# Peptides against a protein of PDB entry 6GMG, part 3

Target 1, 331 residues: chain A of PDB entry 6GMG
Amino acid sequence: DSDDRVTPPAEPLDRMPDPYRPSYGRAETVVNNYIRKWQQVYSHRDGRKQQMTEEQREWLSYGCVGVTWVNSGQYPTNRLAFASFDEDRFKNELKNGRPRSGETRAEFEGRVAKESFDEEKGFQRAREVASVMNRALENAHDESAYLDNLKKELANGNDALRNEDARSPFYSALRNTPSFKERNGGNHDPSRMKAVIYSKHFWSGQDRSSSADKRKYGDPDAFRPAPGTGLVDMSRDRNIPRSPTSPGEGFVNFDYGWFGAQTEADADKTVWTHGNHYHAPNGSLGAMHVYESKFRNWSEGYSDFDRGAYVITFIPKSWNTAPDKVKQGWP

## One batch from the design tools (peptide)

Design b1_p8_1_s4 (made by RFdiffusion4, then SolubleMPNN; from b1_p8_1, 4 letters changed)
Fold by OpenDDE base, seed 1:
Structure b1_p8_1_s4 (fold): chain B 331 residues (1-331), chain A 8 residues (1-8)
Amino acid sequence: as target 1 above (331 residues)
Amino acid sequence: AVLDVHHL
C-alpha cells in the first residue's frame, strides 16, 4: 500500500554510482544508486553539482512519475501532449480485419486502435514542436516576445499549431510553468528556459459512464490526436487503470518515461529513464528500481496501457536534468 | 500524489 512508501536516504555528493545491471536490454539500478548517478550527472545548477534534496528524494520515491518529477521540477500536468494516429490503418483494419479466435468485437476494436498509434511519429512530433519552441525562447526576454517568435516560427513552417487559441495549453504552457516564474529559474525570462519531453502511458477506457467493454478492452475513440497539430486532449485522463477481464486481474494506472532534451537524431538510440514502482524497501514491492531504456524498450509499454503521449514542459537552462547526451547505465 | 505500483 501507499503507506509502505519510504523516502530514500541522502547520498554523499561525492559518492560514485555502482555499476548498473542489464535488465531486458535496459540498464537497471536501485533508486539509491540512481541518486548517486543523478548527483554526478544531472544535479548541476549553474554548473554546480548539487546533492539531491529531501524534497527531491521524496518526489523520486513515487516511482516512474517520480523520475519525471525530480527531473522536470514539477509534478506532471500532461497538458501539452502529442501523439500520432493512423486513421486510414484503423478504418481499414476494422473493415477488413477479423477478431482472433476467442477475441470479442470490443477487444478487437480496442487492439486495432492501440496498434494504430505510431509511437515513433508521436515522439518525432513532440521533438519538432520542442525545437520550434526552443527557437522561439532563444532571444525572447518576455512572454510577449516569446509568443510573437513562436507564431512566426509556426507560420514559417506552415504548422497547424499557429491556429491554436491563445488560451490553449500550447501557448499557455510556459507561463504556467512554476520554474519560469522563479527568481532562480527563468525569472520570467523565456530565454532562460528550454523545452523538454517526457512520455506517459495510460489507459483509454477511463470513462466510468461508458460500456464495460470499453473499460476492459479500450475506448477506440479516446485520446486521439487532433489532425494537423497532433495535440491530445488529456483532460479526461484521471489515472484510472484498465478494468480486469478476469477475477484477480489488476492493472496499474500509468507509466512515465523521462527523455529531456537529447539531441540524438536516431530515435532508437535515445535513452528513456523510468521507475518500476514507489520505493517500499520494507514492503512487499521492495526497493524502487530505475531503468534507463532505449526507445524500443520504452515505447513497447505494457498490456496495462493502450495509449502513449509525448508531453512538452519547460525547465531552466541552468539545470542539467536534460542534457544533450544521455549515457545509458554506469560506467 | 499518485503512486506508480508496477510489478516489474
Scores: peptide ipSAE 0.055, ipTM 0.814, DockQ to the pose 0.210
Fold by OpenDDE base, seed 2:
Parts: C-alpha cells; structure tokens; sequence
Structure b1_p8_1_s4 (fold): chain B 331 residues (1-331), chain A 8 residues (1-8)
C-alpha cells in the first residue's frame, strides 16, 4: 500500500553522514543518512552544495527508482536501453541442454534465456554509446549540431545506431530530457549536458495475453536487444512483476541502479546506488535503505527479474550527481 | 505502481 510512504525529513546541509554498514559486499545506510551523503557529495550545482529539496526527498522516498530519479532529475523513462544477448548460446543450450529435475520446459527455456544475457557486455555497450554521445555533446551548441556530430561519430565507428530513425529514442533522448530545456540546466545547449547511465531489472513475462507459463517462468523472446545496436524495445515494460509459481509467492515489479558517469574502466570496480523499497518508517516495510553496490552485486539481481537493461539519459554538467569517481559507503 | 516494494 502506497499509503505508508513517507517523505524523509530535511537534513541540515552541513550534517555529515554516519558510517555506512557493510551488507553482503555492499555499503548500506538508511535513507536519511544517504540524504546527508548526497548533500555533501552529489548535491552540487555549479560547484555549490545544495540541500535536497522536498521534491527531491519525495522522489527519493519511492525506493530504488527514487535513487535514480533524484540523481537523474527525472522519473526513468527507460527509452534508450541497451543489453547483450548471446543468441548462439541460447540456441545451443535449448538444443543440447536438458531441463533440470522437476523443471518444466517453459521454466527451462526461461532460465536459458535469462542466462543468455551478458550483463557486462550490456553495460559495456551502454558505456560505449554514452562515450560517443559525450563526444557529440562536447562542442555542440544546439541540437542540430549535436545530431550532426552524433551521426559523424557513428559513421566513423561504423555503428549500426547510425541507421536508427531520427525520431528513435536514440536521437530524441536529449531533446526529451527536461533538464536540457531548463534555464539552470542545459538551457538548450548540448555542450552543457552529459550522458549518464542507470540500470533497470525487470520481468520479461509481462504480457497478460501470453501463456501463464511465460508469466511465471519468463518470455524467452521478450526484451532482447536488436542485433548490431544492442537497443532494447522497452515499450512493453509496464512494471508488471513475475507471476507467482506457488501460493503466497510474490515478486517485486522492478529494481533500479544508478551508475551515472563513472570513468572507472574496470566494470567490477564501478559503484551502483540503489534502494530496497519505498520509505515506510511506520509501516511494515520499515525505513528505506540505500545500497552502494559493486557491479557484481548489482548485476546478480534477484529471482524476481530475468532482464537487465542499461539505460542512457542526460544531466547537466553543472550537477554533481554523476561524478567521475564514486566512493562506496562513508567515510 | 511506481513504488519499489522490495523486502530487502
């Protein structure tokens, strides 16, 4: 029940965070303490610390999506999503593999499909594209210049994204970013913006017209990346959770992890920030906790999800929500 | 729902 959600109170701008706690290889803290860290580290606008606004605190209170929301400045639209899928592995395992003891055919196919996604390659693809976009942004003072630069970069790399429609999420992503249009944001100047990355975990079997087996065990054909581009059509993602396989079983609708624009080349050393649930300090779920996880811990996901996507969006360069280096935990 | 409902 959304009725138990509470907006965390304001934290004084000068209040330092308490130490984070180790939790299964992650750094963990309560949401209020994350707000303190956020104000010290990520809140900067034009080099000046800012108190997290009531609106931002409200966004954050929604849980994992709230972490991405507050740092990206907008609710995730997930339009520009990337993944990597090993088609040969998938076909080979379906042909030569066998269901485990007690595993149904549908369960087997769903599992094989899930295992055929490569999270590291998906993340790498998003980083490559974000890098291309950042080069295209660097000296572009209007959208036309940005798009021209982007097309040139893609042509030079012989990237299949060059063939995307001008109205595709790839080319329209910048113009559809609210902060790009804001006076204190990009002010319609692409050179004031940078590409950032977040990830979403979700369930493939969301089609209510599909078989019950697909809803329970996954749809092996759903949310695959397009060959060459790595783009995932996210239009069918409606935040529908996995269907229960047994009475009393329930699954979560999604998970979001914020990466931003870290420059760490080793994927395993990158830090992903995410929340556990909406903030309900007086409810059954309790207070929201924020986790800073290494890529391995993030990419493992949960049984609730069989898809991961790496999404590109944009923020103003004047924001410090996506620094080059992210330190896990506090201090 | 736009809410995360994880039980972690």
Amino acid sequence: as target 1 above (331 residues)
Amino acid sequence: AVLDVHHL
Scores: peptide ipSAE 0.055, ipTM 0.815, DockQ to the pose 0.228
Fold by OpenDDE base, seed 4:
Structure b1_p8_1_s4 (fold): chain B 331 residues (1-331), chain A 8 residues (1-8)
Amino acid sequence: as target 1 above (331 residues)
Amino acid sequence: AVLDVHHL
């Protein structure tokens, strides 16, 4: 029950974290220890360490979304989302493939759709776009300059995003970022901001007016990226979990993983930070744990989810929540 | 509304 959620206590600014422990190829620790690491590594504002505030600890306590929340500075809106979907694979597998033994037609179609998403290509698309945005942000001292730069960059790359509407999430994302408008953040200066990436895993079968089969096994047509841009319309994502397929089965509504702005060229070596559940040290769920996973471990996801999106947002360059290099675990 | 994550 969410009523059991507790805000983790403050950690002394100079307290070093305890060693992380390995867990299925991930580095794992309790949330309190992550706060210690965060203060040592990610807390810096203008080069100065900061104690994680009560507000930030409150955000963090919400679980996987809390990790993204505290590091991005805002609750995820997921508006600028990218994915990669192999339409040809999907069509060919539906045509030439067959349900497995005991698999229903709806289950087969849902599985084939899930398998037609390419997490790595989706991630690479987001990184590509973030790179374009970062170049456009550079030396742009007002939003008009940023938008002009962005359009030029897209034109140079012959990117289909150049044809997006001016009010699309792609062009409006910066102006809709609270930290862009903050005096100690962007101060309305695009050159003070940088693009960052997080990922969301969620369920496709969220339409309550659709068939029960879609809610149980996925909606093959939902949350597909636009072929030219890779943009995913996230407006229908209402954080509704997968419907149970058997008695006693239950699924979680979403998972979030924080990547930030790592420069590691090998996707497989990138580190994704995520939490297991809201912090409930006195409840049945127990204390929140934070995981630092390699891309393979993150992108594997869970059976709870059949969609992955890679979302771009912005943070001030003065924040160190998205460093070029992320080290897994501690030390 | 801000949502808590249950467990994974």
Scores: peptide ipSAE 0.057, ipTM 0.816, DockQ to the pose 0.230
Fold by OpenDDE base, seed 3:
Structure b1_p8_1_s4 (fold): chain B 331 residues (1-331), chain A 8 residues (1-8)
Amino acid sequence: as target 1 above (331 residues)
Amino acid sequence: AVLDVHHL
C-alpha cells in the first residue's frame, strides 16, 4: 500500500494549470496540476513565486495530510483543536430517541453522538480563537509580549481559555511552531506570524481496551470539546480507523482539510483544500487528486469518521499558503 | 509517516 507512493515530478514555475471547475461545490484536479496552481497562487515567499521543492512535493504526495503539510510547513500535530458538541441534544436524543430498525443500541448511541457535533460552530470557534491570537501577535515582538496580549484579549472577551494552564497547547502552540524559530520565518518575532486553521476528520472508537461495539460504531464519550473553551483533547487520536462492521469492509484513518486564513465571513462560502489519498500513479490507488471543497462538502465528511476537529497552527506572514481569499478551480 | 489511504 504505502510502498506505491511516488513523489510528483517538478513542474516548471511558469506552467499554468489546466482548467478545472467546481461541480456541486467541489473542484477536483490531479496533484500535478495542483502543484502548478500552488506555484502560481500559494508559493510566494516575500511576494516572490517559488517552485515547489522536492521536499514539499514529497510532503504533498502523502494525500490529504500532505495538502495541510505543504501549506502549513509542518506535519500536523493537532494539539490545538476545537469542536462544538450539543450536550443537551445528545442527552435528549438518548432519552427520547429509539434505535432504528436493525440498529443496535451501541450503533444508536454512536450515531446520536456524531449528530450532536456541530461542524459549523466548531469551525466558528476556531476562527474566533484564531482572530484573538492574530490580534495578540500583531504588535508582539517576543513571546512574552504575545502571551501578555493574548491573556488581555481573553480577559476582555471573558473567554474561558484565559484559565488554561501556561503549558497547555493553547499557550505553547506558537513557541512549538518550527517556522516561528526560523530566520526566514518568524525569526522569534510573533508579529511576523499569523494563525491558520485546518480540519481533521477521524474515528472516535480508537480505544483498544474498549468494547468492539465502540470500535465499530463510535465511542459516544470520546473527543468531546471541553465546555466553555471548545478545546478537544487529541492525545488519544492514534490514527486508528473504524473497525469493519461486515466482512470485507474497510475504513481509512483520517481526512485533513486546509482552510488557512480566509476572511470570508460566511462559512458556506469558504474553500477547503484536501486530497483523496497518497500519490500512487502506478499503483492500484492511482494518482492523487486534490479537491477544493466548499464547507458543506468538507464538513459532510465520510462514514469512516464520526469526529471533526478544527485545529489552529501558525505560519509566517511572508508565506502565501493562507491567503485571504481562495478560489476553486482554474482560472 | 502516516499516510492518507482514502479510496475516494
Scores: peptide ipSAE 0.055, ipTM 0.814, DockQ to the pose 0.216

Design b1_p8_2 (made by RFdiffusion4)
Fold by OpenDDE base, seed 4:
Structure b1_p8_2 (fold): chain B 331 residues (1-331), chain A 8 residues (1-8)
Amino acid sequence: as target 1 above (331 residues)
Amino acid sequence: SFVPRNLL
């Protein structure tokens, strides 16, 4: 139960982490040890290490979403989400493919839709857009200058995002970022901000008015990216898990992975930080564990999810929660 | 619910 959630205790600022453990190609540790790493590596504000506050530890305690929350400084809104979907692959597989032995038509369609998403291309699209945004931020000292720069960059790249409405999450994302307005954050100066990326895995079949088959096996038409832009309408994502297909089966409602602003060009070498569940050291789930996964291990996902989105948000440049280089594990 | 249960 969510009532079993406990806020991890404070860790001394100078306490070094214990070594991470290898787990399925990931680096794994308990949440308290991640706090130690975070304080050593990611806590810096204006070049000074900070102890993780009680509020930040509370955010972190929520599990996978908590990792993204503490590093982004806000609860994920998921409004500026990108994915890549191969429409031709989907249509061709539906037409020419056949259900596997024992696979229902709905299972087949859901699987084919899932397989038609390309996590790597979705990630690359988000990185491309984040790069454009970062160029637009660099010399902009007010929001108007940022928006003008952004439109120019998009025009130069002939990017379909140039046609988005002014109220689109794409153009409103910066102004809707709390840390942009904070005196010790952006202070309303776009040049003090940078674009960062996290990912969300979730279930497509969330519509309660839809068929039971869509809830069990996925909705092939849900959460597809818009052509040209790659934007995903996340408004229908209500954190509803996949419906059980058999008695005793249960699924998780989402997974979140933090990437930040790594400059590693090889997607396979990028590090994604995520948690297994909320921190419940005295409960049935036990202590929260934090994983630092390579992209392959992150993008593989779980059977709980048939969608992956790559989301852009912003943090102050003075924060070190999204460094150019992330080292997996400790030391 | 806004809290994941158990992924791992």
Scores: peptide ipSAE 0.071, ipTM 0.829, DockQ to the pose 0.228
Fold by OpenDDE base, seed 2:
Structure b1_p8_2 (fold): chain B 331 residues (1-331), chain A 8 residues (1-8)
Amino acid sequence: as target 1 above (331 residues)
Amino acid sequence: SFVPRNLL
């Protein structure tokens, strides 16, 4: 239990952030200072700065997921997720590769599967789809118009997503977004919404009915993208961490990185905002820190995770939580 | 389950 979790105190609206510190190619700060930055840069609703509410501060206090939560306006549901998997690489490495010294067959297969995911292509696919969605949102004043536009865009691009069921996460994502229905949000007007992206890192070997080896070393067949669409079925992601391989070893259940709607074409120049852990200033974990990482630093992930997904959701255009340009750190 | 925490 996160019994030591504390909601960060309110920061005055006009309080400027302290400088971030560089940390291994990232910009790092304590959560309270991120709140200050957020209020100066990301808090705007209809062009007006807002103090981060107690509810938003509480969401933020949950760590990495809290960063995505406060910026997206909802707890991540991860339903519209994309990845890229090189099946030919996977098959070739399994056939021609060999386990490393001391590596079990299951460990080898798990590693090869992990290495067969392409984070850059996964991210690019999500950006492509988000772009299509954004075009479909333009001038659509009801959901029907949005869906019709979306189908036309997909048909024009000969995109396999055109074959998705009308109830799929792809077509239902907008209507299932709380802020779309809010009076001060989309107010049921698609043209007031925009697509945004976040990423989740997680463990593939979550099936408790599977072998212990899959739980320890990964499930090579789990959470692969569907061919053509790039969609990942996230229904089996239950936030279960990797199983320990040795006594005393423990793994984290997930990591979340917020991208939003940056227009930077070079993936390597994009900025990802994430947190290290829940805010426990009086506990053993200490204060939550927020990181603004380049894509390379984000996509590298941790040994805790063997999957990355790039997820699309929506926010009102009136929110400034997903600006076209994100700058690392402060100033 | 709603387990919103990481320990990185």
Scores: peptide ipSAE 0.079, ipTM 0.829, DockQ to the pose 0.211
Fold by OpenDDE base, seed 1:
Structure b1_p8_2 (fold): chain B 331 residues (1-331), chain A 8 residues (1-8)
Amino acid sequence: as target 1 above (331 residues)
Amino acid sequence: SFVPRNLL
């Protein structure tokens, strides 16, 4: 029960983390030890280490979303989301493929749709767009200059995003970022901000008015990226989990992975930070654990989810929550 | 109130 959530205690600023544990290709630790690592590595504001505040510890305590929340400085809005979907693969597999033994038609279609998303291409698209945004931010001292730079960059690349409406999440994302407006953040100066990436895994079959089969096995038509842009309309994502297929089966509503602004060109070498569940040390779930996974481990996801999105947001450059290099585990 | 749930 969500009522068992506890805010982790404060950790001394100079306390070094204990070694992480290897777990199936990822590094794992308890949330308190992640706070120690975070204070040593990611807490810096203008080059100075900070103790994780009570508010930040409370955000972190929410699990996977808490990791993204504490590092981005805001609750994920998921408005600027990207994915890649192979429509030809989908159509061809539906036409030429066959349901597995015991697989229903709806289950087959849901599976084929899931398998038609390319997580690597979706991630690469988000990185491409984040790079364009970062170039547009670099010398822009007001929002108008940023938008002008962004339009020029998109025109030079012949990017379909140049045709997005001025009110779209793409163009409004910076303006809508709280830390951009903060005096100790961006202070309304785009050049003080940088684009960062996180990922969300979720269920496609969230429409309560849809068939039970779509809720159980996925909606093949839901949350597809727009052609050319790769933008996903996330407005219908209401954090509704997959419906159970058998009595006693339960699914999780989402998973979030933090990437930040790593410069590692090889996707397989990138590190994704995520949590298992909300912190409930005295409850049935137990203490929250934090994982640092390679892209392969992250992108594999769980059976709870049939969609992945890669989301762009912004943080102040003065924050060290999104360094160019992330080391997996400790030491 | 929206309570984020990660139960993994």
Scores: peptide ipSAE 0.073, ipTM 0.823, DockQ to the pose 0.218
Fold by OpenDDE base, seed 3:
Structure b1_p8_2 (fold): chain B 331 residues (1-331), chain A 8 residues (1-8)
Amino acid sequence: as target 1 above (331 residues)
Amino acid sequence: SFVPRNLL
């Protein structure tokens, strides 16, 4: 239960991590050891190593979302989300495919919809957009200059995002980032900020007014990206888990993976940092573990989820929570 | 309210 959540204790600033353990192609460690790694590698502000604050340790203690929270500096709002969906594959499989033995029509349609998402293309779209945003940020000293640069970049690339409304999450994301407004952050200077990426896995069948079948097997029409832009409307994502299909079955409401701003061109070599659950060392769940997974291990997800989204947010360039290269594990 | 993640 959430009542068993404990904030992990402070770790000495100079304490080195213990070695991570390999786990099915991932590197795994307990949350306290991740704090040690974070302090050595990711904690830097203006080039100076920092101890993880009590507030940051509290954020981290929330599990997978806590990893994204501590590294992004804010609780995920998921407003600027991207995915890739193969509409032709979906239509063709619905038309020509058949339910498996024992599979209901609703289960078949939910599965076909899930399989029609391309996680790699969704990730690549987010990276493309983040790159455009970073170019727009680079020489912009106010929001107006950033927006003008962004529109110009999009026009040059014939990107459909150029047609988004000025109030859309795409154009409003920077101004809505707390660290952009902070004196020790962006200080309202776009050139001090950079775009970063995290991913969310979640369930499509969250509409309580929909059929029970959609809640059990997925809503094939929910959380699809808009054609051309790749934008996903996340407004209906309320962290509602998949409905049980059998007695005693239960599903988790979401998973979050932190990518940051890695420059590795090969998606399969990118590292995604995530947690298993909230930190409950004295509870039934036990201590929180942190995983550093390759993209294949991250994008595989779980049966709990039938959607993946890749979300863009911003952090100050003075933060080292999103380095160009992430080394998996320790040492 | 922030929802802590459960066990996977």
Scores: peptide ipSAE 0.089, ipTM 0.826, DockQ to the pose 0.283; fails the geometry check

